# Ledger of designs, part 217: peptides against a protein of PDB entry 3OGK

Target 1, 307 residues: chain A of PDB entry 3OGK
Amino acid sequence: ATPDRLSRRFPNLRSLKLKGKPRAAMFNLIPENWGGYVTPWVTEISNNLRQLKSVHFRRMIVSDLDLDRLAKARADDLETLKLDKCSGFTTDGLLSIVTHCRKIKTLLMEESSFSEKDGKWLHELAQHNTSLEVLNFYMTEFAKISPKDLETIARNCRSLVSVKVGDFEILELVGFFKAAANLEEFCGGSLNEDIGMPEKYMNLVFPRKLCRLGLSYMGPNEMPILFPFAAQIRKLDLLYALLETEDHCTLIQKCPNLEVLETRNVIGDRGLEVLAQYCKQLKRLRIERGADEQGMEDEEGLVSQRG

## One batch from the design tools (peptide; made by RFdiffusion4, then SolubleMPNN)

Design b1_p28_2_s1 (from b1_p28_2 with S4A V13L A20V T21E K22R K24R Y25L)
Fold by OpenDDE base, seed 5:
Structure b1_p28_2_s1 (fold): chain B 307 residues (1-307), chain A 28 residues (1-28)
Amino acid sequence: as target 1 above (307 residues)
Amino acid sequence: DALAHLDLEELELNVEPTAVERERLAKM
């Protein structure tokens, strides 16, 4: 469908998902000159889609002007905005969204590329939002946002259940974890090994309902922080963990209720055997190639077609 | 709620790992 026909075709549209992906089947339906820009769609949304509460852009070009127009047009009716692998905007665009959409429940910018001007967008969100359920800026680079604002969000948003972040030092998130009493999912952060302080992270207290987890740079020395609640873990993201095959085996054995595992080839056939033995509730397994595996022909760290 | 999915024409956006992904992988 073209933007100009969207409102006529779907007058009561509440949720829109746009994918900037090549589909040969849709080539004849979209003008060639759009280049994946959301602008014509945002224009249509702003003018004609008065019931729209959820917007998901995937792999599209989004400007600050587009975000500002969307924010003003939908205001408190906008419940969900997902900028999934998008580009072209700055934190000013995010500021406009959180300023005008005070009741937003889901804000996602996972893997999006943007220019960071300041941390005001997260501060504004912290000061005025009480509705947030999902915040996701996983795999993004923020240097100007405050972990204190994240803590404030957790304190003010009682329905906050999922938070995915960039490379915050995990110890800076202690206050956040304490405040986020209903948090079920956390991904991101940064664990930084200190050879002189092997127990640096042993006093971390996670939210009691946490069952979906992915900690970046978690090594075997940090892994024990999960053991007290490993039995309640339903999803693990180990893609950016610093775990070897045997470490995977150790952790998996402690997660009998695991339903989703995302990891690298380092799990190996041995890890898959352990997974099959201990994780009878497993529903989804994703194995990605690690950077390290391009060089080491060591058979033990590779998932074979036999596993 | 009815979700309308619209797929656009061929775009070469973010085909390669992001800078963040590359940096994370380089730390492993």
Scores: peptide ipSAE 0.043, ipTM 0.501, DockQ to the pose 0.074
Fold by OpenDDE base, seed 4:
Structure b1_p28_2_s1 (fold): chain B 307 residues (1-307), chain A 28 residues (1-28)
Amino acid sequence: as target 1 above (307 residues)
Amino acid sequence: DALAHLDLEELELNVEPTAVERERLAKM
């Protein structure tokens, strides 16, 4: 489809999802410029799609100029922006979005690559937005954003239900979790093992409605922090957990209401057996191959065709 | 066999991680 044909056929379009590059591009099998730039689409949105409130770019090249144009064209009418596995922008582009689109409800940058100039975009969002429901910069590398701004967002956005972040130290998010009273989903953060303080995370208080969770670098020593509410967990992301097969078995047994599991091949056939035994409500299972698994061909932690 | 009695709506087996996923896995 071409941008020009889109507006003529669907002048009242409210939601647009564009998929650019195939997954192969993420493996450097296709040039970075393949799949196209969003520029011609942003031009079309700006000129002709006056009712558009939701934009989802998946695996496309997005410049700061594109984001600025989109932001100014849609302003407070933009409710959803998803930059899903996109590249080509900086935090200046994000700043433009949050500055001009003050009623945005969903802002996603999951797995996007960008140049980080500063943390102003998150600060601006914290200062002016009260509508945010979903914030997702999972699997990104922000180093200049403040956990305090995230806390402010949680305090001001009472409809905030899903937050996925990069590698924030989890203890820096204590204020955020306290403020995020309606939060149902949290993914990301960073759990850092401290041999001198094995229980440093045991007093972490999660939002009461939390039922979808993924903590990065969670090991077996940190895993018990989930046990008090494991029965209410509906979705678990263990892709970046430091859990072995037996740890998976231990945790899965405590999550009888689990509907979605995302994990690595380390779950093994044994973990899958335990999953089948205890998680009767499971609807979706995602298993990824870990980088570490190239050496564990002989260990119980492989999912075989027999599983 | 173990999954046969589960009423799965979606099963996803990804053999290779994305570049971003590989970078995260390298931190583990």
Scores: peptide ipSAE 0.045, ipTM 0.522, DockQ to the pose 0.715
Fold by OpenDDE base, seed 1:
Structure b1_p28_2_s1 (fold): chain B 307 residues (1-307), chain A 28 residues (1-28)
Amino acid sequence: as target 1 above (307 residues)
Amino acid sequence: DALAHLDLEELELNVEPTAVERERLAKM
């Protein structure tokens, strides 16, 4: 479909998802990393799609001008914006979105690449939004945003249920977790081991409804912080955890209600056996190849075809 | 077009490059 035909064919469109990944037939003409530009689609949205509430761009090139046009065109009618693995914008584009779309419920930038100018976009969101349900900038690099703004968002957005962040020190998010009373999902942060303070994170208090979790750089020393609520965990993201096979077995055994597990090959066949034994509610399993495959000669850290 | 009679509220599209985009990409 072409943008110019979209509004004519679907005048009542409320949700649009665009995937920039070319079809197999186009690989001979287009570099594998080409996302396609959202500009012609944003033009069509701005001019003709007056009922559009949800926009999802996946693997597309998005400029600040595109975001500004989209923001102004949809304003408070925009409920969902997902910039999934997108590139080409800066934090100025994000600022435009949160400035003009003050009733946005879902804002996602997961795995997007952008130029960070400042943290104003998150501050503006914190100061004016009360509708936010999902905030996701997982696998992004923000150095200029404030954890205090996350706390403010949690305090003001009572329907906030899912937050995924970059490499915030987890201890800086204590205020956020205390404020986020309805939070069900948290991913990201950074756990930084301190040999001189092995119990650095033991007093960390999570939201009572938390059941979907992925803590970045969680090692075996930090893993016990999950044990008090492990029985209520339904989803674990261990892709960026620093757990060995035996650590996986220990954690999985404590999560009998686990429905979704995302992990690396380090789980091994042993971890899969433990998973099968203890996690009878499991619905989805994702196993990725980790960088560790190049160095570990040890057979125990690999998932075989038997698992 | 079998979908022409449908009043869709939700649409997922795989985006193909426009002729202009193809020309730009060919120049890169």
Scores: peptide ipSAE 0.226, ipTM 0.656, DockQ to the pose 0.032
Fold by OpenDDE base, seed 3:
Structure b1_p28_2_s1 (fold): chain B 307 residues (1-307), chain A 28 residues (1-28)
Amino acid sequence: as target 1 above (307 residues)
Amino acid sequence: DALAHLDLEELELNVEPTAVERERLAKM
């Protein structure tokens, strides 16, 4: 199968999601030797999929040229671009996207691998976009982007509801949080414990509508910053929190409206019991194996098959 | 319109943590 078959079958396609390693049944729609490159699909989008507003590439190889072609072909018609676990591009490709797609609402690069040349893409986005609803570069390493540009985005994009970032110092995001009045979801950042300043983060003001969050490196000393709004929390990402079993129990007890929890085995059977007791609205639980499991045979930090 | 959207399904795979994920986990 070729991308041409897709356009002929679905000429009015508005949303396309391509996944690397397709099912065998998809060989009728995807060339057998497509190699995971988006290039032939971008060509098809550019030529024949003129109604396409949403593009999601998952585990694909994406070049700067592909991004540039996509950007120019769809321009302000592109509302969603998700580069989910993709590779092969640089920040120049991102710059092309934000330069040409000024009405983009969702921009995701979560877990993508890229070469960072500069922070111009985020600056350009900050200068020209007012439509952004979702910005996600969670689990990425951007060292050259400015928290000030993120603040500008928050100020200019009134519909901004979800932001996931890399390892920004949370205190550098104070201006962002103040500007992001409608923000409902935040993940990432970096909480850095300071033994000399135990209250370093106690004065953080979060957006009033914040109900989905995951603060990286949040330890038991920082956890109290959530307590004022814990009752409104619906989703917690604790995958990268520095919380032990007891800390999980403490936090979970304060989150009676929790619907989604993502955490590590450190929650233990005890944490699961507490979760079952206090979180009656829980819909999804994801437990990952942490790096800590290799060393601590501590019975409390393991989820058994009994729980 | 049901024809407006296409999601190309992939195989369910065991995926290893990304390099960034491994680094984050190593900091913990």
Scores: peptide ipSAE 0.052, ipTM 0.535, DockQ to the pose 0.080

Design b1_p28_2_s2 (from b1_p28_2 with V13L T21Q E23K K24V Y25L)
Fold by OpenDDE base, seed 5:
Structure b1_p28_2_s2 (fold): chain B 307 residues (1-307), chain A 28 residues (1-28)
Amino acid sequence: as target 1 above (307 residues)
Amino acid sequence: DALSHLDLEELELNVEPTAAQKKVLAKM
């Protein structure tokens, strides 16, 4: 329950996952004084957990100082860092991580809230890392990072298999997709409809192994870019797609090997019927209520007990 | 149920998106 007990009980710990906002059942296991801050844990890791390779913080407060301490303490031994829905840090903290942990394989900041100072962290990662397998800053906002650094990462990291990003214009990622020959998963980006250029994205070339995908702001006009490889798609994230019920039906019919679908209520009962008909390998379904669906009572846009 | 004949391993129904999801959706 306490950091000090962790090292004593598990001196050879290689992987640690901490949840700052645990489920009610875990609440009693949280030390009163930790406050959801990673600081006491980072101190313990730095001092006593010398074999730790993987750190996952979920819904915790993480400062730049915490990241700097962790980075220096674990250095090239750190293979995985996941800042999952964390807050309290800036891109300076990320810079420290990538500067000191040059052999990091997984770097995740998904849904984390941070202050962006510059894009140096991604540049540093691009210049020095060749080990990266997973890069995930999905549902984050970076305005100062370069898509060219992402391309460099793809070129240098031959084992890169999963990349999830924020609001990069997809056309800026053309070089990245060409370089990322082993990429299996991509989520994020930004598709920006241009009424004057309806085929803006039609010549986009995706990595040949791509089978897990979620393109943000993908509308029905952009959706056809998936059709050439729709049969190989195993996971779709449509949470941020601009697809209506009929569009969902169209896409789902083209994905017979779909195993995981994440979407919004807009799929409707009709979409679920189509899903059941065409996606016999489906194992996981996640349905969210979209902001655009709030207050809509359209039967086609809602999932009922029929679905 | 439309999905009753499928061998689902996981079904997740969330009533509200996370704050991060809401922020992204607000850009749509």
Scores: peptide ipSAE 0.044, ipTM 0.480, DockQ to the pose 0.569
Fold by OpenDDE base, seed 1:
Structure b1_p28_2_s2 (fold): chain B 307 residues (1-307), chain A 28 residues (1-28)
Amino acid sequence: as target 1 above (307 residues)
Amino acid sequence: DALSHLDLEELELNVEPTAAQKKVLAKM
């Protein structure tokens, strides 16, 4: 189907999700020659989808012009924008979104590829938004954004419950964590081991409601920072943790209320046995193969058919 | 077998990490 057919059939559409590789059921709704560009859809949204409040682009090509058009067309009616594994835009496009969509609740750029010009988009968001509930730029490479703007967002957005970030030094986020009183989910950051300061992170204070967590580069020396609230943890993202099989076993046994685990093959059959023993509420398990694990076929860090 | 007694709603097994995941792994 063409974008125009969608608007004619669903003029009151509130939520739209487009995937660059549609499932068979979506092929009838997406033109074969759409090329993965959002442009024709943004045009249709701007002209005909006046009630649209949620937009999710997955594996799409998105330009700054597309974002600017979308921002101006939906303005404060846009509650959710997800640029999931998208490409083709810059931080200027993000600036347009946060400038015009001042009541946005969910802003996601997870795994998107973009050109970073400056940190103005996050600053603008910090200065004007009070509605934000979810901010996610996980697995992105922002170098020009300020942790102070993130702290300001946490202070001003009382409903902020989920934040996923790139490679911020965790100690730079102390002010953010203190301000984010209602935060339930945090992923990302950067834990940097310091042999001269083994307790560098031991005094880190997390938000009291935190129950979904994924700290990047967390090793066995940093893992104890989770122990005071491990029984509260419902979701763990260990995909980017520096934990071995034994470390997984140690952590998992402390998380009896774990519902979601995302990890690498390093968990091994032993880790899966421990998981089965201690995590009776587990609902979702995701296991990724690490590049480092392909050579360790004979070591404990393999999930076999026995696991 | 170890997970057979768990009421899993979703099991995801991915053979290869995404390009973003590879970048993170390369920093590890």
Scores: peptide ipSAE 0.043, ipTM 0.489, DockQ to the pose 0.555
Fold by OpenDDE base, seed 3:
Structure b1_p28_2_s2 (fold): chain B 307 residues (1-307), chain A 28 residues (1-28)
Amino acid sequence: as target 1 above (307 residues)
Amino acid sequence: DALSHLDLEELELNVEPTAAQKKVLAKM
């Protein structure tokens, strides 16, 4: 589809999702004029799609200029921006979005590649936004953003229900969790085992409504922090957990209301049997092949055709 | 098939690990 045809066919379009080709195809097969660039679409949005509230770009090239144009064109009418596995922008582009789109409810840049200049975009969001419901920069590498700004967002955005972050130390997010009273979903962070402080994370207080969770680097020693509310967990993201097959079995048995599980092959056939036995409400299962070099030798850590 | 009795709406089997999964493996 061409941008111009879109506006003619759907002049009252409120939500647009564009999917680019997989990144591997971008280097060898896509001429510079490929629909992988959002620029012509942003131009069309700016000129002709005046009712557009939601924009989702997946695997597209997005420049700071594109973000700036989009931000200014839609302003407070933009409720959702998802930069899903996108590239080509910097934090200046994000700053433009949050500066001009002060009523944004969903901001996602999961798995996007960008140049980080500063943490001003998150600070600006914290200072001016009260509408945010979903913030997702999962699987990104922000080093210059402040957990204090995240706490401020949680305090100011009463409708904040889902937050996915990069490698924040979980203890730095204590203030965030305390402020995020309506949070239902949290993914990311970093759990760092300390042999000298085995109970380092045992005093973590999670939001009362938390039911969708994925803690990065959660090992068997940290896993018990979930047990007090495991019965209310409906979604687990274990893709970045440091759990073995037995640990999976232990956790799954404690989550009878689990609806969605995302994990690695380390769950094994044994873990799948336990899952089938204890998680009768399961609706979605995602298994990724981890390069568990250690798991290739252990037959228990592999999902076979029997599982 | 251990999962045959479950009413799954979606089953996804991915062959390639994500970049983030590689980071987990590097910490292991």
Scores: peptide ipSAE 0.031, ipTM 0.530, DockQ to the pose 0.547
Fold by OpenDDE base, seed 4:
Structure b1_p28_2_s2 (fold): chain B 307 residues (1-307), chain A 28 residues (1-28)
Amino acid sequence: as target 1 above (307 residues)
Amino acid sequence: DALSHLDLEELELNVEPTAAQKKVLAKM
């Protein structure tokens, strides 16, 4: 099926999710020559899907022109844009989105690849948006955006509940955390070990409602910063933590209300035993294979068939 | 066995690390 068939069948469509690597069942809806480009879909959205408020592209090619067209076509009616593992755009495309879609509530670029021109898109978002609820550029490489703009967003967007970022030094986000009074979820940042100042993060103040957390590069020295509110943690992302098996055991024991855990194989059978013992509310477990597994055959940090 | 008493709604086991995970591992 072509994009035009979608609009004819569902003229009042409010939410669209497209996957660039569709399951076999979706091939009937996608032209063979689309190449994973969003262009024909953006054209269809612009012309015929005037009630569309949510767009989710996963593993698709998105150009700046596509983003510009989408932005202008939907304007303040666009509430959600998710560029999930997409490629082909620059920060100019993001700038167009935030410039024209000033009431956007969810902006996601998680695991997307792009060319970074400047930080203007985040600045524009900070200056003009008051509606943002979810901002997610987790596992991306932004080097030209300002932590100050994140703070401004937190101050202006009172409904901001979830923020996932790249490798910002966590101490640069102190102002952001102070401003983000309603934040429930935070992932990303960068914890940088300093042998000369082992306690440099101990005074970090997190938002009081924070219950979903993933701090990148968190090691055993930084892990104690979670202990004061560990019982409040419902979701923990340890995929990018620098924790060994014993560290996992220590942290998990302090999180009796954990519902979702995402971690690496370093948790080991021992960590899984501890998890089962202490986290009775666990509903979702994700274990990723780390590249470090090649050396850990002799360590307790392997998830075996017994785990 | 250890997880058998947990009421898991989702279990995800991924064998290959993502590109982002590889970057983390390179910093270890």
Scores: peptide ipSAE 0.035, ipTM 0.504, DockQ to the pose 0.513; fails the geometry check

